# Peptides against a protein of PDB entry 6J54: the designs that were tried, part 6

Target 1, 223 residues: chain A of PDB entry 6J54
Amino acid sequence: NENLFASFIAPTMMGLPIVTLIIMFPSLLFPTPKRLINNRTISIQQWLIQLTSKQMMAIHNQKGQTWSLMLMSLIMFIGSTNILGLLPHSFTPTTQLSMNLGMAIPLWSATVFTGFRYKTKTSLAHFLPQGTPALLIPMLVIIETISLFIQPVALAVRLTANITAGHLLIHLIGGATLALLNINTMTAFITFTILILLTILEFAVALIQAYVFTLLVSLYLHD
Target 2, 42 residues: chain B of PDB entry 6J54
Amino acid sequence: QFQFTGIKKYFNSYTLTGRMNCVLATYGGIALLVLYFKLRSK

## One batch from the design tools (peptide; aimed at target 1 Q96 S98 M99, target 2 L32)

Design b1_p13_1_s1 (made by RFdiffusion4, then SolubleMPNN; from b1_p13_1, 8 letters changed)
Fold by OpenDDE base, seed 5:
Structure b1_p13_1_s1 (fold): chain B 223 residues (1-223), chain C 42 residues (1-42), chain A 13 residues (1-13)
Amino acid sequence: as target 1 above (223 residues)
Amino acid sequence: as target 2 above (42 residues)
Amino acid sequence: EEAIALAQLLLSL
């Protein structure tokens, strides 16, 4: 059991945490274009960024479009870190709840405060859905207030749980495959096939979770 | 268009202003209850 | 309402 969770321990070198280097590494994979006509790889990256930006910012007005750069950087950061975290024996920073809370809480608070600052009436009215029976108003306002405070927690836990669960499954099935190699080769082959399918699924989950995280932040901004 | 009269004009679940006032009234009521129990315990 | 429906769908993932 200790070996399974050893991959989630923050790595250190010479007593210094190298987690900062791991977090910064994905940024090197996305260089800024300097030419009018770029290489194919850079062009595809910019095209994907433009498409995702168009899709995510379609909900927002001009004032909300100011957050486009931040939201795009966020999805690229989480997506790249999640994908790199699926490499064998790699440390995924997004498996740490502290990191995800450190991202979720400030972004959530910023969206809530911006809503109260620029759209005070709409933000306050959001605590009460339209058409609510008069007798349920006080209780529903309380529930909606609690729901607001659960948002950053749910945002962080969802990302952490999905990535962590994926890692554990890969390790367990991988370990089972290795153990079955000397016992039953046919069963080991089946288990290995499942491992491959699971890894493909985890790649998809990694991208989806990055998108969902960013989208929910965007939705909180839109109110 | 919703036409409300009396107290329903300011406290309703259909208009934006009415919803806002209901929320503020709820928070105000909770705050008063907390203050009441805090002062009563002394 | 649309945001709530989308949030519920996303929460199920």
Scores: peptide ipSAE 0.083, ipTM 0.800, DockQ to the pose 0.026
OpenDDE base, seeds 1, 2, 3, 4: peptide ipSAE 0.028, 0.026, 0.039, 0.031; ipTM 0.740, 0.734, 0.808, 0.740

Design b1_p13_1_s2 (made by RFdiffusion4, then SolubleMPNN; from b1_p13_1, 9 letters changed)
Fold by OpenDDE base, seed 5:
Structure b1_p13_1_s2 (fold): chain B 223 residues (1-223), chain C 42 residues (1-42), chain A 13 residues (1-13)
Amino acid sequence: as target 1 above (223 residues)
Amino acid sequence: as target 2 above (42 residues)
Amino acid sequence: ELEIALALLLLSL
């Protein structure tokens, strides 16, 4: 059991935290374009960013479009870190709940405070759904208030749980495959096939979780 | 257009202003209850 | 918003 969770321990070198370098590494994979006609890799990256930006910011007004750069940087950061975390013997920072809370709480707070500052009436009215019976109003306002405070926790836990569970499953099935190699080669082959399919699924989950995290932050901004 | 008269004009779940007032009234009521129990315990 | 969030949560599970 200790070996299963060893991959989630923050790596250190000579007493210095390497986690900072690991977090900054994905930023090196996305260089800024300097030419009008870019290389194929940069062109594909820009095309993907433009497509995702158009899809996510279609819901927002001109004031909300100011957040486009931040939201796009967030999805690129989480997506790249999650994908790199699937490499063998790699540390995934997004498996740490502290990091995800560190992203979720400030972004959530910023969206909530921005909503109260510019759209005070609409933001306050959001605590009560339209058409609610009069007798249920006090209880529903309390529930909606609690729901608001659960939002940052849900963002952090969702990302942490999905990535962590995926890593654990890969380790467990990988360990089972190695154990079955000496017992039954046919069952080991089946288990290995499941491991490959699971790895492909985890790549998809890594991208989906990055998208969902960013989309929910964007949705809270829209109000 | 919803035509509301009296108290329903200010406290309505169908209008934006009415919803806002209901939320503020709920928070105000909770705050008064908390203050009442805090002062009563002393 | 809650319905969209719930749909996304179900999709992410």
Scores: peptide ipSAE 0.036, ipTM 0.811, DockQ to the pose 0.027
OpenDDE base, seeds 1, 2, 3, 4: peptide ipSAE 0.021, 0.020, 0.025, 0.022; ipTM 0.742, 0.743, 0.814, 0.750

Design b1_p13_1_s3 (made by RFdiffusion4, then SolubleMPNN; from b1_p13_1, 9 letters changed)
Fold by OpenDDE base, seed 5:
Structure b1_p13_1_s3 (fold): chain B 223 residues (1-223), chain C 42 residues (1-42), chain A 13 residues (1-13)
Amino acid sequence: as target 1 above (223 residues)
Amino acid sequence: as target 2 above (42 residues)
Amino acid sequence: ELEILLALLLLSL
């Protein structure tokens, strides 16, 4: 059991946390453009950021568009960390629930407080759906209040569970392929094919979870 | 425009102000209940 | 309502 979860242990060297360097590493992959005409790689990155920005910020007003930089940085950070985490023998910081809660709780709190500050009436009214029967109003307000507090937890757990489950599946199928190589080469080949397909799926999941995390934060801002 | 009269003017599930007042009334009621049980336990 | 529906769809992913 310890061997399966060994990849999720935070790496340290000489008592110093290397995790901080791993978290900062994705930022080096996205350099700031200095020229009017940039290299193809930088141009593609900027194009992708612009497209995602236009799609995500289409639901926001001018005041909400101020969050564009933060939301784009968030999706780039989570996406890059998730993809890098799929490298062999790599540590993925987003598998740590503490990190995801550390991102989810402040961002959720900021969106909730921003809503109460600028749109107090609308934010308070959001606890009661329109057209609710009078007898169900107190119960529904309580349920909606509980739902609000579950949002940051669901945001963090979703990201953690999906990335962690993907890593575990790759390790289990990988271990099965190695064990079957000495027993039956034909079955080992089938299992290896499944492993390749699973790794491709996990690359897609890594990007989707980054997008979903950022989109939900954006939706909580819009309300 | 929804025309409500009496108590329904202030507490309704259709208008923005009515919904807000219903939420505040619910929280106020819960707070009073918690306060009542806390004072009764002493 | 549309945002809630979208949120539920995203939660299912």
Scores: peptide ipSAE 0.038, ipTM 0.814, DockQ to the pose 0.026
OpenDDE base, seeds 1, 2, 3, 4: peptide ipSAE 0.037, 0.025, 0.030, 0.026; ipTM 0.750, 0.747, 0.811, 0.748

Design b1_p13_1_s4 (made by RFdiffusion4, then SolubleMPNN; from b1_p13_1, 10 letters changed)
Fold by OpenDDE base, seed 5:
Structure b1_p13_1_s4 (fold): chain B 223 residues (1-223), chain C 42 residues (1-42), chain A 13 residues (1-13)
Amino acid sequence: as target 1 above (223 residues)
Amino acid sequence: as target 2 above (42 residues)
Amino acid sequence: TLDILQALLLLSL
């Protein structure tokens, strides 16, 4: 139904794209600290960023740690946009495959090119696992090359599919609850309870998908 | 330590250099096959 | 190691 997918249409006012404002809005929720002793909200935010940064960058060497700022900004951006998208009548830009591909392809290409520049031998050797039988080497190298090109697509589609599916389920169950209010109040109450549990799950999924997206980008950098 | 002699020294799945050479050889082989079919069609 | 980790992450979701 067209009404089911109406929430995924990019909003515009007088031909001007409001989508740009929606994308930029999460940046206002994370102000930069100006004091040595910050407010409680800013202090908690910085603490969370430091904890996630230490966890994510523990795998990387000193050269890989230069990407820490970009990866932390990415997780904060995707996480905040996904959570804000669960608000009623809101538009989630991460449901658009074009946006996710726009993030995935450049980041993936950057990690692959940096790998080839600094660790050429190890990056080329990654196409062939250790201990492979000699007869399977040509086929396995081809499969591994195809796998490499699927990585940015899988990264974008995973994020898009999980967020979009969550939104669709909320709309479907929400519509079912409204329809059942006039038919059977008890069944409507059960479906409403499921809706609440689903919304809580979608908040968790929103954060997990942001983490997985950044983690996979980080792993591609490490190889 | 893996002691490989002859062609196995350069084309081995256990050493880093051997793995790299195997990958380059496979890409080179595919490129030559594509080139052969392209030249044969004309 | 990356493929195994990716597979485990996909199964956990």
Scores: peptide ipSAE 0.101, ipTM 0.810, DockQ to the pose 0.026
OpenDDE base, seeds 1, 2, 3, 4: peptide ipSAE 0.026, 0.082, 0.059, 0.098; ipTM 0.739, 0.816, 0.812, 0.821; seed 2 fails the geometry check

Design b1_p13_2 (made by RFdiffusion4)
Pose (drawn by RFdiffusion4):
Structure b1_p13_2 (pose): chain A 223 residues (1-223), chain B 41 residues (1-41), chain P 13 residues (1-13)
Amino acid sequence: as target 1 above (223 residues)
Amino acid sequence: FQFTGIKKYFNSYTLTGRMNCVLATYGGIALLVLYFKLRSK
Amino acid sequence: SLTLLEVIFLLLF
C-alpha cells in the first residue's frame, strides 16, 4: 500500500464554439509566393508536397490523374487540423462527427459514379471475381455488396473515433497529475508518460495517409 | 475571382463530385429523428 | 439541442 493513485471526476467537454473561424485558420498558415526563388519557410512547404505528390501519382497512371491534384489538398487540411489541436487549449473541427460524414459521402459517391458514366457495365461487374464456381454465387454477391456500402461509414468513423481518443488520454493522464497531492515521486512518472504520449499523438499526421490512400484504392479499383 | 482560377477544375470533376444531395438527404433525414425524440421527450 | 446544431451544421456544410 505505498503508491495510491488518485482520480478526479469531471465532465470531459467537447463543446461547440464558433467553428467557421476555426476552420479558416489553418489556411493562413500556408502562404503562396509569386516569385521564382522563395523565402525559406515556404520552400520547405513546397518540397513537402513534391514528395507526396509522387506517391498518389504513381499507382494510377491513367487519365484519372486529373483527380489527383485535389487529393493533395485533402491531405493538408486534415494534416493541419489534426496537428493544431495538440496545443494547450485549441479546438479541432475533425473531432465532431458532423463534417466527416460530409467528407466521406461526397467523395466516396464521387467514385462509384465515375465509372458509371464511362464504363456502365464492368464497374460493378467487378463483383465477378473469377471463373465462377457453382456452389457460392449467392454467398458471394451478398457479401461483396455488404462490404461496399460499409465503405463510407468505414471511412469517416475511423477518423473521428481515434482522434478524440487521443484527446481523452491527454486529459485523464494529465488530470491525474493535478490531483496527485499524495506522494510526489509518482508525479514525474505520470508526467513522463505524457511526454511520450504526445509523441505518439503525432500519429495524427499518420492517420491522413490512411485517409487519402484508401480513397485512392477506392478510386483505383473502381477506375 | 475565387471562381475563374478554379473554374476549369469544377465542371471537370463536379459531375461526380458535386453529389452532396445524398449527403443532403442523409443529412435532412438525420434532422428528423432528433426533433422527434425531443417532441416525445 | 447540441445534436440538432450538429445536423444543421452538416446541412450547411
Fold by OpenDDE base, seed 5:
Structure b1_p13_2 (fold): chain B 223 residues (1-223), chain C 42 residues (1-42), chain A 13 residues (1-13)
Amino acid sequence: as target 1 above (223 residues)
Amino acid sequence: as target 2 above (42 residues)
Amino acid sequence: SLTLLEVIFLLLF
């Protein structure tokens, strides 16, 4: 149904893609601090960034902590885009698999190459779990190799599927509530209540998926 | 500390070096098999 | 005339 998937079509104006502006818009919501004591909104943002930074970077060594800026920017970007996507008649770039692959593949590749560059022995040894019986070594190495290459795909598909499914479900339940208004008002009220609860859930999902995506990238860096 | 002798010294699933060598040996074996079938097909 | 609920749904969907 084209009407159901109309919200996932990339918007254009006069033949020019507006998607670029939509992707850049969340960056305007997070201004850089310029004072010792900033505004309340900026202070809250800095506090949240510091808390998430402490939790995510606690597992990394000093060399790994150089990724703090990139990981924090990633979680803020995905989180803000997902939340903004829940606005009525809005387009979410993270519903596009191409965008999520564009983030997942380079970040995954960077973590893998960083591991092989600085911790070659440990990274190669990671393909074989410790204590594996000798007969299972060749098969297990193959499985772990395949598992490694599935990681970027899993990152992209997880984010895309969760956000897209959430949007579709909101539209379907919303359409059902409208249809039931003329059939049974009581059932329409129930479906409307479900819609409200679902929207609240999607706000949580939007933030969780941003966190999970960034966390997994961080974990791959740690190896 | 694990003490291994013979081939197990270099190819074991307990030491870091042993695990690395097992992985490299597996990849090398696969590469040789692929090369064999490629040369056979020609 | 549109009811409040209709306006909300028109805005959301």
Scores: peptide ipSAE 0.025, ipTM 0.743, DockQ to the pose 0.013
OpenDDE base, seeds 1, 2, 3, 4: peptide ipSAE 0.024, 0.022, 0.023, 0.023; ipTM 0.752, 0.748, 0.748, 0.749

Design b1_p13_2_s1 (made by RFdiffusion4, then SolubleMPNN; from b1_p13_2, 10 letters changed)
Fold by OpenDDE base, seed 1:
Structure b1_p13_2_s1 (fold): chain B 223 residues (1-223), chain C 42 residues (1-42), chain A 13 residues (1-13)
Amino acid sequence: as target 1 above (223 residues)
Amino acid sequence: as target 2 above (42 residues)
Amino acid sequence: EQLIAEAQLLLSL
């Protein structure tokens, strides 16, 4: 069991943690545009950012669109770290619950406090769904209050669990494939095919989880 | 759109103001209960 | 209301 989680241990070099460098590395993959017509890769990146920005900000009003930069930076960061984490023998920072909580709690609190500051009536009314029978009002308000505080935890755990589970499956199936190469080549080929399909799925999951994380933060902001 | 009279005008689950008042009333009730038990324990 | 329902759906994922 210890070897299964070896890839999730925070890497160190010469006694110094290199996790900070790994976290900052994805930012180097998104250089700032310098020209009106940039390189093909930069143009594609800008195009994707514009598409995702238009999709996510469609829910928000002009005041909510102020958060566009934060939300887009968040999705790009989580998405890039998740994709880079799928590289062989790589460390994915988003598999660490501490990191995800460190991102979820401040963003959640910022959205909640912003909602209470500028939309106090709507935010307070959010604790009680419309059409609730009078007898269920007190209990439902309590449940909705608890639900609010569970949101950052659920947000962090969802991202952590999905990425961690995917990595574990890739490592397990990959290890099984290598072990079966010397036992049964045909079975090894089948497991290898499954591994390829699983890796493709995990690429999709990596992007989806980044999108869902950012979208939920956006929805909490909108209330 | 909704016609409420009396207490239902201020405490209803259909209007925005009514929902807000219900939430505040619930929190107030809980606060009073906590205060009661805290004072009773002394 | 639609946003709340959508958020709950996404939370269930």
Scores: peptide ipSAE 0.215, ipTM 0.822, DockQ to the pose 0.027
OpenDDE base, seeds 2, 3, 4, 5: peptide ipSAE 0.147, 0.132, 0.154, 0.192; ipTM 0.815, 0.815, 0.821, 0.805; seed 5 fails the geometry check

Design b1_p13_2_s2 (made by RFdiffusion4, then SolubleMPNN; from b1_p13_2, 9 letters changed)
Fold by OpenDDE base, seed 1:
Structure b1_p13_2_s2 (fold): chain B 223 residues (1-223), chain C 42 residues (1-42), chain A 13 residues (1-13)
Amino acid sequence: as target 1 above (223 residues)
Amino acid sequence: as target 2 above (42 residues)
Amino acid sequence: SEQILQALLLLQL
């Protein structure tokens, strides 16, 4: 049991928290542009960021587009950490629930409070769906209130569960493949094929979860 | 748009103001219930 | 709006 989750233990070197370095490492992969005409790699990155920002912020008004920097930084951070976590013997910080809660709760709180400050009437009205029968109003308002407070937990747990489950499967199938190499080569080949397909799937999941996390934060901001 | 009369004008599930008032009334009712039970325990 | 609510429900899956 401990062997399965050994890869999810926060790494430390000589008692020092090396996790901080792991968290800061993705930031080095996205340097700030210094030229009018940048390198091809930087230009591609900027182009992708612009496309994603345009797609995500299309639902927001001018005031909501102020959050574009925060949301884009969030998706780039989560996406990069998730992708880097698929490297062999790597540690993914987003597999830690505490890490994801640390991101989800403040962002959720900021979006909710921003909504109440600038869109008080609309935000309060969202606790009651339009067209609700009169008899169901009190219960539905309570349910919507509970749903609101579950949102940050759902954001964190969804990201944690999806990434963690994928990592576990890769480790299990990978370990099984290595074990079967000495037992049955044909079965090992099949298992290896599954591992490859699973790895490709996890790359997609890594990006999708980053997008979903950021998109939900954006939707909560839009209300 | 919807035309409501009386209490339905202020407490309805179709207008923005009506929905807001319903939410506030619900929270107010819950707060009063909590206050009632709190004062009852005294 | 109803569309936002539906999108939220779908994304919560």
Scores: peptide ipSAE 0.171, ipTM 0.827, DockQ to the pose 0.026
OpenDDE base, seeds 2, 3, 4, 5: peptide ipSAE 0.146, 0.128, 0.121, 0.144; ipTM 0.826, 0.826, 0.829, 0.813

Design b1_p13_2_s3 (made by RFdiffusion4, then SolubleMPNN; from b1_p13_2, 9 letters changed)
Fold by OpenDDE base, seed 5:
Structure b1_p13_2_s3 (fold): chain B 223 residues (1-223), chain C 42 residues (1-42), chain A 13 residues (1-13)
Amino acid sequence: as target 1 above (223 residues)
Amino acid sequence: as target 2 above (42 residues)
Amino acid sequence: DLEILQAQLLLEL
């Protein structure tokens, strides 16, 4: 059991946590463009950022467009960390619930406070859906209030659970493949094929979860 | 535009202002209940 | 909130 969860232990060197270096490493993969015509890799990165920015920020007004930099940096950070976490014997910071809560709670709080500050009437009205029968108003307002406070928890747990479950499944299938090599080679080949397909799926999940996390933060901002 | 008269003008589930007032009234009611039980227990 | 709920439902499917 210790071997299964060994990859989720925060790495240290000489008693000093190196998690900070791991978190900062993805930022090195995205340099800032300085030329009018950049390298192909930088051009592709900028093109992808522009496409995602246009898609995500299309629902926001001019004031909401100020969040474009934050949301784009968030999706790039989570996406890159999730992809790098799929490397063998790598530590994924997004498997730590504390990390995801550390992102979810401040961003959620910022969206809620900005909503109450600039659109107080609209934000308060969101606690009661339009057309609600009069008898259900008090109970529904309570439910919507509870739902609001569950949002940051659901945001963090969704990301943590999906990435963690993916890692565990890869380890389990990988371990089963190695164990079956000396028992039945044909079965080992089948499990190895499943492992490859699962790895491809986890790459997709890594990107999707980054997108979902950022999209939900954006939707909370828009209300 | 919905036209409401009387109490329904201020407390309705269709207008933005009406919905806001309903939410505030609900929170106010809960706060009063909590205050009542707190003062009663002491 | 309905749009958020719909988005969440679509993303979970």
Scores: peptide ipSAE 0.197, ipTM 0.839, DockQ to the pose 0.026
OpenDDE base, seeds 1, 2, 3, 4: peptide ipSAE 0.168, 0.178, 0.167, 0.184; ipTM 0.847, 0.845, 0.847, 0.848

Design b1_p13_2_s4 (made by RFdiffusion4, then SolubleMPNN; from b1_p13_2, 10 letters changed)
Fold by OpenDDE base, seed 1:
Structure b1_p13_2_s4 (fold): chain B 223 residues (1-223), chain C 42 residues (1-42), chain A 13 residues (1-13)
Amino acid sequence: as target 1 above (223 residues)
Amino acid sequence: as target 2 above (42 residues)
Amino acid sequence: SEEIAQALLLLEL
């Protein structure tokens, strides 16, 4: 069991945590454009950023669009870290619940406080769904209040669980494939095929979870 | 759109203001209950 | 809040 979680241990070098460098590494993959017509890779990145930005910020008005930079940076960071984490023998920082909570709680609190500051009436009204019977109002308000505080936890746990589970499955199936190579070649080939399909799925999951995390933060901002 | 009279005008689950007032009233009620039990235990 | 709840429900299922 300890061998299964070895890939999730925070790496250190010479007693110093290299996790900080790993977290900062994805920023190097997104250089700032310098020319009107940049390289093909940079142009594709900018195009993708524009598409995702237009899609996510369509929900918000002009005031909400001020968060576009934060939300886009968030999705790029989580997406890049998740994809890089799928490399063999790599460490994925987003598998750490502490990191995801460190992102979720501040962003959630910022969205909630901004909502109460600029849309106080609407934000307070969200604790009571429209059309609630009078007898259920007190209980439902309490439930909605609890639901609000569960949001950052659910946001962090969802990202952590999905990425962690995917990595565990890849390691388990990969290990099983290697073990079966000397036992039954045909079965090993089947498990290897499953591993390939699973890795493709995990690439999709990595991007989807980044999108979902950012989208939910955006939705909390919109209320 | 909704025509409410009396207390229902201020405390309803259909209008934005009504919902806000219901939420505030609920929080106020809970605060009063907590205060009551805190003072009672002393 | 309803849209958020629906979105969360869809994501958890």
Scores: peptide ipSAE 0.234, ipTM 0.846, DockQ to the pose 0.028
OpenDDE base, seeds 2, 3, 4, 5: peptide ipSAE 0.199, 0.219, 0.198, 0.214; ipTM 0.843, 0.848, 0.847, 0.830

## One batch from the design tools (peptide; aimed at target 2 Q3 I7 R19)

Design b1_p14_1 (made by RFdiffusion4)
Pose (drawn by RFdiffusion4):
Structure b1_p14_1 (pose): chain A 223 residues (1-223), chain B 41 residues (1-41), chain P 14 residues (1-14)
Amino acid sequence: as target 1 above (223 residues)
Amino acid sequence: FQFTGIKKYFNSYTLTGRMNCVLATYGGIALLVLYFKLRSK
Amino acid sequence: PNYQMLLFAFLFLI
């Protein structure tokens, strides 16, 4: 009975303040120069695009490359609005589940209507995988179509659920430091757990590769 | 002039990318179950 | 490319 942890009961609030100012704000962190040589703080933002525009370009290699100049603007918005909210009292718009159901459905249904305007047969004849055996036709085409309509829900709910699960362990491991007016040796170990956990919460950039890239496999497979 | 810089881009991919009516139908129906549960309290 | 016009065309699509 040496080190007794404590806890504080308090409501964890994902309130909703004025949002249309908070959305526009990580657009003016990135300027754009009308010059040849640039000023060494855009120049490491212009080099960071020319890397990851050479990985969502190399798989597709079609006349579906026209679509890939928009998919690098989808990676800078939720690559910034997940990184800004690690600050002390900031508010992330990709915490709420509302705009991610508007980021998945206007993009996911922009992929099944891409081959239906050109191919019209063999886009969802991709439901036919192989040289057809006889015992498992109805066990297949009720499976591969229930794992198609999962995909817009499987694209947007995997983003909102773990971004807001990084904010509660920031508060609850951080709120147990403030309520630790008991023995002071264990206060530094909970603080040292925080400053490791904030390094893991820069996997909010690593969850944007898993949004643009399963949108490219959900685009390269249909088209 | 927030148009003609990206007007060549729009009619290229808004043929399939501007289908927010399925989002508007799935959003407008999602407005209807919450005003109904508060009506029945 | 003008990255602010591309971001406006994404937000306008949303």
Fold by OpenDDE base, seed 1:
Structure b1_p14_1 (fold): chain B 223 residues (1-223), chain C 42 residues (1-42), chain A 14 residues (1-14)
Amino acid sequence: as target 1 above (223 residues)
Amino acid sequence: as target 2 above (42 residues)
Amino acid sequence: PNYQMLLFAFLFLI
């Protein structure tokens, strides 16, 4: 069954890593506007970015809104890579845990450090929920500390697991549908219907996971 | 809103300063325990 | 038949 994971192997050509090109490819889909009135596609794209930026950064103050560029670039990157990963015979970099950890850990650490730098008292106070009984304070502080360190791992694993599981299910059900075509056409039709529904779901999951990842980073920044 | 007197003024779970002090006290206690066990081993 | 071929092509590309 190892062939099921062949689609998740990082592609190389003549010993050269194509993964670098795949990671850089989404950047080509977001050209910078040059004119005052741009093309329809660019205008719609900019409109979507503005809407998402306003929605996501509404929670933050002016100092937190400085992170808007990074957060918007992050959501666009993850979203685009996830959507492109649903193309046939495509490699999705976000299925690699190393990639997601490489994004999650630095971003999480940056948010934590910025919190401690500018809001030291508030950040330290977050380790103890308000209204905690006195006897539970030490234990709860320890739990909250552990929870803090689990955040980057949970962030990376959530994204990796959701995208990877979706791809695996599409491959499995797709393979089952093909196998059932010659055995039972009616059953194959049912499985194909499930496959279509699943693919639609995976498109939604691709965008949702990008949003959730960026949102959680934003929330960690807000503390 | 909360008026605390005595030790509760500095160590409480309701005020921001009180929560911070509780967290610092917890970390300090853990550090002292670790230090104690480390020194005890020698 | 055309829909089936398209379906097959889609499934093979996945």
Scores: peptide ipSAE 0.034, ipTM 0.743, DockQ to the pose 0.013
OpenDDE base, seeds 2, 3, 4, 5: peptide ipSAE 0.020, 0.022, 0.023, 0.021; ipTM 0.740, 0.738, 0.742, 0.735

